# Designs tried in a protein design run: peptides against a protein of PDB entry 5KEZ. Part 37

Target 1, 320 residues: chain A of PDB entry 5KEZ
Amino acid sequence: NVAIYNPFRPWWERYQPVSYKLCTRSGNEDEFRNMVTRCNNVGVRIYVDAVINHMCGNAVSAGTSSTCGSYFNPGSRDFPAVPYSGWDFNDGKCKTGSGDIENYNDATQVRDCRLTGLLDLALEKDYVRSKIAEYMNHLIDIGVAGFRLDASKHMWPGDIKAILDKLHNLNSNWFPAGSKPFIYQEVIDLGGEPIKSSDYFGNGRVTEFKYGAKLGTVIRKWNGEKMSYLKNWGEGWGFVPSDRALVFVDNHDNQRGHGAGGASILTFWDARLYKMAVGFMLAHPYGFTRVMSSYRWPRQFQNGNDVNDWVGPPNNNGVI

## One batch from the design tools (peptide; aimed at target 1 Y104 D253 H258)

Design b2_p18_1 (made by RFdiffusion4)
Pose (drawn by RFdiffusion4):
Structure b2_p18_1 (pose): chain A 320 residues (1-320), chain P 18 residues (1-18)
Amino acid sequence: as target 1 above (320 residues)
Amino acid sequence: MSWVTSRAGKPMAHTFKS
């Protein structure tokens, strides 16, 4: 991923890929393989956050400011370490004047245009689908059990299916024959938009962002909500079917207060209420549960938004 | 409902209705 130095090494630089080499601030390929093997050998599975909608920001300076020193040039669309060229991006397919996503009532541009200027991969091309599949198959053979598909709203459900069609079964040393990767797609669907999370049920589960937003408001006793109203918690509140939901109280993104749910999202900063919300979630049968494990940062709210929400993991001059 | 955009003007923003 791009090594971003202003601001200093933000957590979100990891969502701007430069290549598919397994080489990050978290470690190299040997350390990654070692982790996956050790965890599988004690029965704990690894799920990978797959960033496949885009490469890095179009305005990022060319050079080798990358976590493995790989060269890249966003202005010329050259990512030779993969390799990707200008033919591999949606510049000619997007119809907005800016080339970015401008209107979320237009389902087409949400898919074909650049998300906040991030170079949008042409996922309809077999070559691009093959390069992504090669990356995910490398991970599957190492032994990962599934994937979180980042920014799934900005990918066509069919393109996702075409990529998943190319995946190996899970490593037969640890998983039964014919096992398939666990897929959960990150789609923020609070209603009122043309894109529905149900559009993605053919590919795997989806993140149910309504879950934590509603639970936070209820536990905080905001907006007239009471815990007694949780008697019919689940699809009774308009959530996706339980067998398609990945649920959580907060995630790495919206724990910073700017996300789906804003200030209502309970986090470790609100430890007393947070424990209660996690407890309710873990006790209730709805959904497959994910628990957040976080790091502290110097929060500094100005106008209800944290100007330090970008701060990366604890580090000494960028070394985690 | 209205549009909500996180990290307005910055990378890695989300837009949704709430």

Design b2_p18_1_s1 (made by RFdiffusion4, then SolubleMPNN; from b2_p18_1, 10 letters changed)
Fold by OpenDDE base, seed 2:
Structure b2_p18_1_s1 (fold): chain B 320 residues (1-320), chain A 18 residues (1-18)
Amino acid sequence: as target 1 above (320 residues)
Amino acid sequence: MKLVTSRPGQPHSETYYE
């Protein structure tokens, strides 16, 4: 991914890829293989956050300022480490003046235009699908158990399906023969927009962002909400079917006040209430549960917003 | 100094459907 130095090595630089090399602030490929092996040997499975919707931001300067030193040029859409070129992006397909998503009520824009300036990959192309599949298959062969698909809302479900259909079975050293990778897709669906979580059920599980948002309001006792109202928690609250849901109290985005849930989201900053919410989630049978492991950072609020929301994990001069 | 693209949480509508 790109190496960002202003601010200094933010968490979100990881979501701006310039190659599919397993070479980042977290380590190199050999170190990753070693970790996966050690985890698998004790029954701990690894799931990779796969960033496959886009490459880096269009405004990033060309050069070799990346975690593995790979050259890239956002201006010319040149990513030779893959390789991608101008033919592999949706620049010509997006019809907005800016090239960015301007209207989230237009499903075509949401999927064909750039997410916050991130160069949008042409996932309709078999070449692009194959490059992504090669990346994911490399991880599968190493021994990962599955994937979180980042920004799935911004990809056509059929394009995702086409990529998934190219994937290998899981590594038989640790998984039963014929095992398929576990897939869950990040889709923010709180209603009111044309793209629905149900559009993605055919590819795997989806994130249920209503879960943390609603649970937060109940635990906080906002608007007269009571714990007794949780009697029909799950589908009874309008959530997706349990077998399609991945549920969580918070994630890295809404922990920072970004994205779905707003102020209702409980985090470790509200320790007592957060423990109650996580405890409830783990005790209740609805959905596949995910528990957040995070860190503290020096929050600095200005006009209600944390100006240090970019701060990444504890590190040694940028090395995690 | 050139602006660098960030990656905050994905936007969503202000409407919440229960």
Scores: peptide ipSAE 0.047, ipTM 0.714, DockQ to the pose 0.117
OpenDDE base, seeds 1, 3, 4, 5: peptide ipSAE 0.040, 0.045, 0.041, 0.037; ipTM 0.700, 0.715, 0.715, 0.709

Design b2_p18_1_s2 (made by RFdiffusion4, then SolubleMPNN; from b2_p18_1, 10 letters changed)
Fold by OpenDDE base, seed 4:
Structure b2_p18_1_s2 (fold): chain B 320 residues (1-320), chain A 18 residues (1-18)
Amino acid sequence: as target 1 above (320 residues)
Amino acid sequence: MKLVTSRPGRPHGETYYE
C-alpha cells in the first residue's frame, strides 16, 4: 500500500493499495505465511481484510512511496506491480463531474465512482477480477480462512460473485477438503440509501451496522430505550437474517465517527457500557460476532472532530 | 498541494463524513 507520511503512517494507508504484494508495515510475505501457519496450527483462523474495490487515492503522488517499494502512478492509473492500467478503472464509467461519488442515492455512482478519491477498479472486467482472484487465491493457498471484503457497498454484487467463483478451496492442510473461504462483506446499510445489505446475501455474510448503532442507543438509554426491548433482538429489530449477519459493537471507522449513527456507537472509551454491549453481543445468538481489538490514541478534538483520528496502532517509528 | 485521500469517515448518506 501507499506509505503516507503526512500524517505519519495513518491507519488508513492500509486501505490504499498499490499492489497485491504481501509486504506491509506488518511484515513481509514469509512472516505472514509463518503467522498464518502458527495460527492455523492452534486453531486460530485468519481472515484477511481484502481491499479489492479500489487502489490508492487519485491525489497521491506517483513514485515508489509504498510499503513494498512498488512503483505506482495514480495520475495515469498505472500500477505495474499488479499490473493495472487506465483500462482497469471506472474513470470512463463514472459520470460525475469530480469522478467521485457525489450522490449516495445513486447506486451507480456509489459503485462506479471513486470512494473519496480512491481509484475505482473496473470489476466488470475479467482481467481485474482475475487479478483480484489471484491475490485472494494466493492468500487462500497460504492458509487464510476467508475474507472481509472492504467497501463491498461500492462493488456490484455480481462482480463480487464473479471473483468469488474464481477462488480456490481452502488449504487442505488445515481445512476439510472442499472447504470454501468464509466471506463477509462490509456494507454500510443504515437505511435511506438504495444499496441494501440484502443485495449481497448471495456472496456471503454482511456487516450489520444497525447492530452496533441500535445497541449503543439501548445501552446508553437514549430515546427511552430499555434493555428489556432487546427481547426480540436480531431480526425482530429489522436486522438482516442471522445467518447473513456479521455483528459488532464497533469497528475502526465508526469508532472514529461522529454525527448520526456515530454518537451511539460504543467503544472502549466507554469502558463500562462497552463491556455490557460486547457481553450482550457474545451472549446473544444473533449473527456471527466480531469483537474489536483496538488501541488508545491521543485524541484531540477540534470543533467536535478528533484531528488525530488518523492515528494508527502502536508502532515503532512506523513499523508494527 | 494535493489533498491525500483519506479513508476515515467514508461517506454514508447520513452517518459518515469525509
Scores: peptide ipSAE 0.037, ipTM 0.716, DockQ to the pose 0.126
OpenDDE base, seeds 1, 2, 3, 5: peptide ipSAE 0.033, 0.036, 0.035, 0.036; ipTM 0.698, 0.701, 0.712, 0.714; seeds 1, 5 fail the geometry check

Design b2_p18_1_s3 (made by RFdiffusion4, then SolubleMPNN; from b2_p18_1, 10 letters changed)
Fold by OpenDDE base, seed 5:
Structure b2_p18_1_s3 (fold): chain B 320 residues (1-320), chain A 18 residues (1-18)
Amino acid sequence: as target 1 above (320 residues)
Amino acid sequence: MKKVTSRPGRPHGETYME
C-alpha cells in the first residue's frame, strides 16, 4: 500500500493498495505464511481484510512511496506491480463531475464512482476479476480460511460473485476437502439508502451495523429504551437474517465516529457499558459475532471531531 | 468530508440524522 507521511503513517493507508504483494508494515509474505501456518496448527483461522474495490487515492503522488517499494502512478492509473492500467478503472463509467461519489442515494454512483477519491476498479472486466482472484487464491493456498470484503456496498454483487466463483477450495492441509472460503461483506445499511444488505446475501454474510447502533442506544438508555425491549433482539428488530449477519459492538471506523452508528456506538472508551454490550452480544444467539481488539490513542476533539482519528496502531517511528 | 487522500469511514445518511 501507499506510505502516507502526512499525517504520519495513518491506519487508513493500509486501505490504499498499489499491488497485491504481501508486503506491508505487518510483515512480508514469508512471515505471513509462517503466521497462518502456526495459527492453523492450533485451530485459529485467519480471515483477510481484502481491499478489492479500489486502489490508492487519485491524489497520491506517483513514485515508489509504498510499503513494498512498488512503483505506481495514480494520475495515469498505472499500477505495474499488478499490473493495472487506465483500462482497468471505472473513470469512464462514473458520471459525476468530480469522479467521486457525490450522492449515496444513487446506487450507480456508489458502485461506479470513487470512494473518497480512491481509484475505483472496473470489476466488470474479467481481467480485473482474475487479478483479484489470483490474489485471493494465493492467500487461500497459503491457508487462510476466508475474507472480509472491504467496501462491498461499492461493488456490484454480481461482480463479487464472479470473483468468488474463481476461488479455490481451502487448503486441504487444514480444511476438509471441498471447503469454501468464509465470506463476510462490509455493507453499511442503516436504512434510507438504495443499496441494501440483502443485495449481497448470495455472496456470503454481511455486516449488520444496526446491531451496534441499536444496542448502544439501549444500553445507554437513550430515548427511554429498555433492556426488556431486547426480548425479540435480532430479526425482530429489523436486522438481517441471523445466518447472514456478522455482528459487532464496534469496528475501527465507528470507533472513531465514522461510517455508521454515530454517538450510540459503544467502545472501550466507555468501559463499563462496552463490557455489558460485548457480554450481551456473546451470550445472544443472533448472528456470527466479532469482537474488537483495538488500541488507545490520544483523542483530541475539536468542534465535536477527533482530529487524531487517523492515528494507527502502536508503533516506533512508523515501525510496528 | 475528509481529504481525498484519506480513507475515513464512509458517510451514511442515517448516521447524520441521529
Scores: peptide ipSAE 0.041, ipTM 0.713, DockQ to the pose 0.126
OpenDDE base, seeds 1, 2, 3, 4: peptide ipSAE 0.036, 0.040, 0.039, 0.032; ipTM 0.713, 0.729, 0.725, 0.711

Design b2_p18_1_s4 (made by RFdiffusion4, then SolubleMPNN; from b2_p18_1, 10 letters changed)
Fold by OpenDDE base, seed 4:
Structure b2_p18_1_s4 (fold): chain B 320 residues (1-320), chain A 18 residues (1-18)
Amino acid sequence: as target 1 above (320 residues)
Amino acid sequence: MKLVTSRPGQPHGETYYE
């Protein structure tokens, strides 16, 4: 991914890929392979946060400022380490003046335009699908168990399906023969927009952001809500079917207070309430559960916003 | 008024009402 130095190595630089090389702040491919092997050998499975909707931001300077030193040029849409070129992006497909998503009520913009300047891959192209599949298959062959598909809301479900159809079975060294990768898709659907979580059920599980938002409200006793109202928790609260849901109390975005779910989201900053929420989540049968493991950072609020919401995990001069 | 989910300058989303 791109190496950002202003601010200094933010967490979100991970979500600006310039190649599919397994060479990042966390280590190289050999180290990753070693980790996956060691984890698998003790029954711990690895799920990769796969950033396949886009490459880095269009405003990032061209050069070799990347975690693996790969050259890239956002201006010319040149990512030779893949390789991608101008033919592999939705620049011509997006019809907005800025090239960015301007209206989230327009599903075509949401999927065909740049997410906040992130160069939007033309996932309709078999070439692009194949490059992504190659990346994911490499990970599968290493021994990962599945994927979180980042920014799935911004990809056409059919394009995702086309990629998934190219995926190998899981590595038989650790998984039963014929096993398929576990797929869960990040789709932020709190209502009010045309893109729905249900659009993606065919590809795998979907993040249920209503879960954390509503649970936070209940645990906080906001709006007169009571724990007793959780008797029909899950589908009874309008959530997606349990077998399609990946549930969580918080994630890296909404942990910073202004993400999907808003102020109701419980985090480790609210330790007692958070433990209650996580405990409830783990005890309740609804959905596939994800527990957040995060870190403290030096929060600095200015005008209600944490100016340090970019701060990544503890590191040694950028190296994790 | 509806809840809208967008993503600001960083590659991850925020929610707001409009």
Scores: peptide ipSAE 0.028, ipTM 0.701, DockQ to the pose 0.412
OpenDDE base, seeds 1, 2, 3, 5: peptide ipSAE 0.026, 0.027, 0.031, 0.027; ipTM 0.680, 0.693, 0.723, 0.710; seed 3 fails the geometry check

Design b2_p18_2 (made by RFdiffusion4)
Pose (drawn by RFdiffusion4):
Structure b2_p18_2 (pose): chain A 320 residues (1-320), chain P 18 residues (1-18)
Amino acid sequence: as target 1 above (320 residues)
Amino acid sequence: SAAMNQWNAYKAVYAARY
């Protein structure tokens, strides 16, 4: 991923890929393989956050400011370490004047245009789907059990299916024959938009962002909500079917207060209420549960938004 | 910086929608 130095090494630089080499601030390929093997050998699975909608920001300076030293040039669309060229991006397919996503009532541009200027991969091309699949198959053979598909709302459900069609079964040393990767797609669907999370049920589960937003408001006793109203918690509140939901109280993104749910999202900062919300979630049968494990940062709210929400993991001069 | 502009644009999308 791009090594971003202003601001200093933000957590979200990891969502701007430069290549598919397994080489990050978390470690190299040997350390990654070692982790996956050790965890599988004690029965704990690894799920990978797959960033496949885009490469890095179009305005990032060319050079080798990358976590493995790989060269890249966003202005010329050259990512030779993959390799990707200008033919591999959606510049010609997007119809907005800016080339970015401008209107979220237009389902097409949400898919074909640049998400906040991030170079949008042409996922309809077999070559691009093959390069992504090669990356995910490398991970599957190492032994990962599934994937979180980042920014799934900005990918066509069919393109996702075409990529998944190319995946191996899970490593037969640890998983039964014919086992398939666990897929959960990150789609923020609070209603009122043309894209529905149900559009993605063919590919795997989806993140249910309504879950934590509603649970936070209820536990905080905001907007007239009471815990007694949780008697019909689940699809009764308009959530996706339980067997398609990945649920959580907060995630790494919206724990910073700017996300789906804003200030209602309970986090470790609200430890007393947070424990209650996690407890309710873990006790209730709805969904497959994910628990957050976080790091502290110097929160500094100005106008309800944290100006330090970009701060990366604890580090000594960028070393985690 | 460009990265900060991009980040602010990202948050502005969330503020407008959610």

Design b2_p18_2_s1 (made by RFdiffusion4, then SolubleMPNN; from b2_p18_2, 12 letters changed)
Fold by OpenDDE base, seed 4:
Structure b2_p18_2_s1 (fold): chain B 320 residues (1-320), chain A 18 residues (1-18)
Amino acid sequence: as target 1 above (320 residues)
Amino acid sequence: SWATEQYNKYIERLKKLY
């Protein structure tokens, strides 16, 4: 991915890929293989956060400032390490004046235009699908158990399906023969927009952002909410079917105040309430649970926003 | 709506990637 130095190596630089090389702030491919092997050997499975909707921002300077040193040129849509070229992006498909998503009530824009300047891959193309599948298959062959698909809302479900159909079975060294990768898709559906979580049920599980938002409200006893109201927690609260839900109390975005749930989201900063929420989540049968493992950073609020929300995990001069 | 507001916050975060 792109190496960002202003601010200094933020966490979100990971979401600006320039190649599919397994060479990042966390280590190289050999180290990754080693980790996956060691984890699998003790029954810990790895699920990769796969950024496949886009490459880096269109405004990033061309060069080799990337975690693996790969050259890239956003201006010309040149990512030779893949390789991708101008033919592999939705520049011509997006009809907005800016090339960015301008109206989130237009599902076509949401999926065909750039997410805040991030170069939008033409996932309709078999070539692009195949390159992504190759990347994911490489990971599968290494021994990962599945994937979180980043920014799934911005990809057509059919395109995702086409990629998933190209995926190998899981590595039989650790998984039963014929096992398929576990897929969960990041889709922010809080209602009011045309794109629905249900659009993606055919591909795998979907993040249920209502979960953390509503649970936070209840635990905080906001708006007269009571714990007793959790009696019909799950589908009874309007959440997606349990077998399609990936649930969580908080994630990296809303932990920083940038996402679904807003101030209702419970985090480790509110230790007691957070433990209650996480405990409830783990005890309740609804959905597939995800527990957040985060870190403290020097928060600095200005106008209600943490100006240090970019801060990544503890690192050694940028190396995690 | 509340939902839209929360989503917009998410989008604002993503602008930092640009």
Scores: peptide ipSAE 0.063, ipTM 0.761, DockQ to the pose 0.079
OpenDDE base, seeds 1, 2, 3, 5: peptide ipSAE 0.034, 0.045, 0.031, 0.032; ipTM 0.695, 0.696, 0.681, 0.678

Design b2_p18_2_s2 (made by RFdiffusion4, then SolubleMPNN; from b2_p18_2, 12 letters changed)
Fold by OpenDDE base, seed 4:
Parts: sequence; structure tokens; C-alpha cells
Structure b2_p18_2_s2 (fold): chain B 320 residues (1-320), chain A 18 residues (1-18)
Amino acid sequence: as target 1 above (320 residues)
Amino acid sequence: SWAQEQYNKYREMLKKLY
């Protein structure tokens, strides 16, 4: 991915890929293989956060400032390490003046235009699908158990399906023969927009962002909410079907004060309430649970926003 | 709606990605 130095190596640089090389702040491919093997050997499975909707931001300077030193040129849409070129992006498909998503009530814009300047891959193309599948298959062959698909809301479900149909079975060294990768898709569906979580049920599980938002409100006893109201927690609260839900109390985005739930989201900063929420989540059968493992950072609030929300995990001069 | 407002805040945060 792109190496960002201002601010210094933020967490979100990881979501600006320039290649599919397994070479990042966390280590190289050999180190990754080693980690996956060690984890699998003790029954810990690895699920990769796969950024396949886009490459890096269109405004990033061309060069070799990347975690693996690969050259890239956002201006010309050149990513030779893949390789991608101008033919592999939705520049001509997006009809907005800016090239970015301007109206989230337009599903076509949401999927065909750039998410906040991130170069939008033409996932309708078999070439692009194949390159992504190659990347994911490489990971599968290493021994990962599945994937979180980043920014799934911004991809057509059919394009995702086409990629998934190209995937190998899981590595038989650790998984039963014929096992398929576990897929969960990041879809922010809080209502009010045309794109629905249900659009993606055919591909795998989806993130249920209503879960943390509503649970936070209840645990905080906001708006007269009571714990007793959780008797019909799950589908009874308007959430997606349990077998399609990936649930969580917080994630890295809303932990930083942004996203679904806003101030209602419970985090480790509110330790007691957070433990209550996580405990409830783990005890309740609804959905597939995800527990957040985070870190403290020096928060600085200005106008209600943490200006240090970019801070990544503890690192040694950028190396995690 | 409140939910939509939170979603919009998330989108604004994403602007930091470039």
C-alpha cells in the first residue's frame, strides 16, 4: 500500500493498495506465511481484510513510496505491480462531475464512482476480477480461512460473486477438503439508502452496524432504553438474519467517533459498559461475533472530533 | 434520521484517505 508520512504512517494507509504483494508495515510474505502456519497449527484461523474495491487515492503522488517499494501512478492509473492501467478503472463509467460519489441515494454512483477519491476498480472486467482472485487465491493457498471484503457496499454484488466463484478451496493442510473461504462483507446499511445489506446475502455474511449502535444506546440507557428490551434481540430489532450477520460492539472507525452509532458506540474507553456489551454479545446467539482488539492513542478533540484519529497501533518507526 | 447522520459522519471521515 501507499506509505503516508503526513500524518506519519496512519492506520488508513493500509486501505490504499498499490499492489497485491504481501509486503506491508506488518511484515513480508515469508513472515505472513509463518504467522498463518503458526496460527493454524493451534486452531487460530486468519481472515484477511481484503481491499478489492479500489486502489489508492487519485491525489497521491506517483512514485515508489509504498510498503513494498512498488511503483505506482494514480494520475495515469498505472499500477504495474498488478498490473492495472487506465482501462481497469471506472473513470469512464462514473458520470459525476468530480468522479467521486456525490449522491449516496444513487446506487450506481455508490458503486461506480470513487469512494472519497479512491481509484475505483472496474470489477465488471474479467481481467480485474481475475487479478483480485489471484491475490485472494494466493492467500487461500497460504492458509487463510477467509476474508473481510472492505467497502463491499461500493461493489456490485454480482461482481463480488464473480470473484468468489474463482476462489480455491481452503488449504487441505488445515481445513477439510472442499472447504470454502469464510466471507463477510463490510456493508453499512443504516436505512435510508437504496443499497441494502440483503443485496449481498448471496455472497456471504454482512456487517450489521445496527448492532453496536443499538446495543450502545441500550447499555447507556439512552432514550429510555432498558436491558429488558433485549429479549427479542436480533431479528426482532430489525437486524439481518442471524446466519447473515457479523456483529460487533465497535470497529476501528466508530471507535474513533465516526460511523454508525456515533456517541452511542461503546469502546474500551468506557471499560465497564464496554465489557457489559461485549459480554452480552458473546453470550447471545445472534450473529457471528467479532471482538475488537485495539490500542490507546493520544486523543485530541477539536470541535468534537479527535484530530489524532489517524494514529495507528504502536510501532517502531512505522514498522508494526 | 439519526442513523443517516452517523453514516454521513463516517463518509466525511473517509475523506482523510486522500
Scores: peptide ipSAE 0.036, ipTM 0.728, DockQ to the pose 0.077
OpenDDE base, seeds 1, 2, 3, 5: peptide ipSAE 0.034, 0.037, 0.031, 0.031; ipTM 0.710, 0.723, 0.668, 0.675; seeds 2, 3 fail the geometry check

Design b2_p18_2_s3 (made by RFdiffusion4, then SolubleMPNN; from b2_p18_2, 12 letters changed)
Fold by OpenDDE base, seed 1:
Structure b2_p18_2_s3 (fold): chain B 320 residues (1-320), chain A 18 residues (1-18)
Amino acid sequence: as target 1 above (320 residues)
Amino acid sequence: SWAEEQYNKYIERLKKLY
């Protein structure tokens, strides 16, 4: 991915890919392979946060300032390490003046235009689908069990399906023959927009962002909410079907006060309440559960916002 | 609306990626 130095190597630089090489501040491919093997050998499965909607920001300077040193040129849409070129992006398909999403009530803009400047891949093209599938299949061959599809809201469900249809069965060294990758899709559906979580049910599970938000409200006893109201927790609260839900108390975004859930989201910063929420989540049968493993950073609030919300995970091993 | 407010905060975060 792009190496960002202002601020210094933020967490979100990982979501600006310039190649599909397994070489980031998280480690290299050999280290990743080793981890996957070790985990699989003890029954711990690995899923990958797959950033396949886009490449890096259009305003990033061209060059080799990337975690693997690969050359890239956002201006010319040149990503030779893939390779991608100008033919592989939705620049001509997006009809907005800026090239960015301008109206989130327009599903075509949401899916065909750039998400905040991130170069939007033309997932309608078989070539692009194949490159992504190749990347994901490489991970499957290494032994991963599935994927989180980042920014799924910004991809057409049919394009996602086309990619998924190209995926191999899981590695038979650790999984039964014919096993399929576990897929869940990040879709922020809080209502009021044309794109719905249900649009993506055919591809796999979907993140249920209402879960953490509502649970936080209840546990915080906001607006007269009571724990007893959780009797019909799940579908009874208007959540997606249990077998389509990936649920969580917090994620990396809303943990920082950004994203779905707002101030209601419980995090490790509120240890007691957070433990209650996580405990409830794990005890309740609704949805497939995900527990957050995060880190502390030096929070600094200015006007209600943490100016250090960019701080990435600790790194002290010299990994670039 | 509440939903709109939460979404806007999400978008604000994403703008930092640009």
Scores: peptide ipSAE 0.031, ipTM 0.691, DockQ to the pose 0.078
OpenDDE base, seeds 2, 3, 4, 5: peptide ipSAE 0.022, 0.019, 0.020, 0.031; ipTM 0.584, 0.494, 0.567, 0.686

Design b2_p18_2_s4 (made by RFdiffusion4, then SolubleMPNN; from b2_p18_2, 9 letters changed)
Fold by OpenDDE base, seed 3:
Structure b2_p18_2_s4 (fold): chain B 320 residues (1-320), chain A 18 residues (1-18)
Amino acid sequence: as target 1 above (320 residues)
Amino acid sequence: SWAEEQLNKYRARYAKLY
């Protein structure tokens, strides 16, 4: 991915890919392979956050400022480490003046235009699908158990399906023969938009962002909410079917107030309430649960916003 | 609305990625 130095190596640089090389601030491919092996050998499975909707921002300077030193040129859509070129992006398909998503009530814009400048891959193209599948299959062959598909809301479900159909079975050294990768898709559906979580049920599980938001409200006793109201928690609260839901109290985005949930989201900063929420989540049968492991950073609020919300995990000069 | 507020924050998140 792009190596960002202003601010200094933020967490979100990981979501600006320039190649599919397994070479990042977390380590190189050999180290990753070693970790996956060691984890699998003790029954701990690895799921990869796969950023496949887009490459880096269109305004990032061309060069070799990347975690693996690969050259890239956003201006010319040149990512030779893949390789991608101008033919592999949706620039000509997006009809907005800016090239960015301007109206989230327009499903076509949401999927065909750039997400805040992030170069939008033409996932309708078999070439693009194949390059992504090759990346994911390499990970599968290493021994990962599945994937979080980042920004799934911004990809056509059919394009995702086409990629998934190219995937190998899981590595039989650790998984039963014929096992398929576990897929969960990041889809933020809070209502009011044309794109629905149900559009993605056919590809795998989806994130249920209403879960953490509503649970936070209840635990905080906001708006007269009571724990007793959780009697019909899950589908009874309008959430997606349990067998399609991946649930969580917080994630890296809404922990910083960036995603669905806002101030209602409980985090480690609210230790007591957070433990209550996580405990409830783990005890309740609804959905597939995910527990957050985060870190403290020097929060500095200005006008209600943390100006240090970019701060990544504890690191040594960018190396974790 | 609550949903609109969350959507705005969602967009703001990705603005940082740009």
Scores: peptide ipSAE 0.041, ipTM 0.743, DockQ to the pose 0.099
OpenDDE base, seeds 1, 2, 4, 5: peptide ipSAE 0.033, 0.036, 0.038, 0.037; ipTM 0.727, 0.739, 0.675, 0.740; seeds 1, 5 fail the geometry check

Design b2_p18_3 (made by RFdiffusion4)
Pose (drawn by RFdiffusion4):
Parts: structure tokens; sequence; C-alpha cells
Structure b2_p18_3 (pose): chain A 320 residues (1-320), chain P 18 residues (1-18)
């Protein structure tokens, strides 16, 4: 991923890929393989956050400011370490004047245009689908059990299916024969938009962002909500079917207060209420549960938004 | 540039999901 130095090494630089080499601030390929093997050998599975909708920002300076030193040039669309060229991006397919996503009532541009200027991969091309599949198959054979598909709302459900069609079964040393990767797709669907999370049920589960937003408001006793109203918690509140939901109280993104749910999202900063919300979630049968494990940063709210929400993991001059 | 991109990202979330 791009090594971003202003601001200094933000957590979200990891969502701007430069290549598919397994080489990050978290470690190299040997350390990654070692982790996956050791965890599988004690029965704990690894799920990978797959960033496949885009490469890095179009305005990022060319050079080798990358986590493995790989060269890249966003202005010329050259990512030779993959390799990707200008033919591999949606510049000619997007219809907005800016080339970015401008209107979320237009389902097409949400898919074909650049998300906040991130170079949008042409996922309809077999070559691009193959390069992504090669990356995910490398992970599957190492032994990962599934994937979080980042920014799934900005990918066509069919393109996702075409990529998944190319995946190996899970490593037969640890998983039964014919086992398939666990897929959960990050789609923020609070209603009122043309894209529905149900559009993605063919590919795997989806993140149910309504879950934590509603639970936070309820536990905080905001907007007239009471815990007694949780008697019919689940699809009774308009959530996706339980067998398609990945649920959580907060995630790495919306724990910073700017996300789906804003200030209602309970986090470790609200420890007393947060424990209660996690407890309710873990006790209730709805969904497959994910628990957040975080790091502290110097929060500094100005106008309800944290100006330090970009700060990366604890580090000494960028070394985690 | 990174700041602008990040602010645009947040603005998109705050305007839609809150």
Amino acid sequence: as target 1 above (320 residues)
Amino acid sequence: AAWAQWNAYKNNHMSRYQ
C-alpha cells in the first residue's frame, strides 16, 4: 500500500493498494504465512481484508513511497508490480465530469467512477479479475478461511461473482474438501439508496451496519428508544436475514464517530455502555458476530468530528 | 491531497449515514 507521510502514516493508507505483494507495516510474506499456519494449527481462522475495488488515490505522487518499495505512478495509471496499466481502470467507463462519484442516487456511477479519487479498477475485464483472483488464491493456499470484501457497494455484484468463480477451495490440510472461502461484503445500507445489501446475497454475507447504529441509540437511550423495544431484535427491526448478516457494535471505521451511525456508535471510549452492547450482541442469536479490538489515539473533536481520526497504530517513527 | 481525499470520504459518510 501507499506510504502516506502527510498525515503521518494514517490507518487508511492501507486502503490504497500499490501491489499485491504481501508486504506491509504488519510484516512480510514469511511472517504472514507463519501467522496463518500457527493460527490454523490451533484452530483459529484468518480472514483477510481484501481491497479489490481500487488501487491508490489518483493524486498520489509517483515514486516508491510504498510499503515494499515498489514503483507506481497514479497519474499514468502504471502499477508495474501487479502489473496494471491505464487499460485496467474505469477512466473511459465513468460518465461524471470529475471522474469521481458525485451522486449516490445513480447506482452506475457509484460502481464505475472513482471513490474519493481512488483509481477504480475495471472489474469487468478478465485480466483484472484474474490478477485479483491470483492474489486471493495465493492467500487461500496459504490457508486463509475467507475474506472481507472492502467497499463492496462500489463493485457490481456480478463482477464480484466473476472473481469468486476463479477461487480455489480452501486448503485441504485444514478444511474439509470442497470448503469455500467465507465471504462477507462491506455494504453500508441504511435504506434510502438504490443499492440494497440484498443485491449481494448471491456472493456471501453482508455487513449489517444498521445493527450497531440501532443498538447504540437504544443503549444510550436516545431518540426515544428503550431496551424493552429489543424484544423483537433482528429482522423484526428491518435487518437482513440472520444467515446473511455479519454483525458488530462498532468497526474500525465508525468507531471514529464519522461513520454509519455517527455519535451513536458505542466504542471502547464508552466502556461501561460498550460492554453492555457487546454483551447483548453476543447473547442474542441474530447474525455472525465480530468483536472489535482497537488501539488508542489522541481524539480531538472539533464540531463533532475528530481531527485525529486518521492517526495510525501505535508506532515509533512509523514502525508499529 | 491526502487531507482532501480523507475529508471527502468523511463528508460522504456524514451526509448519508447520520

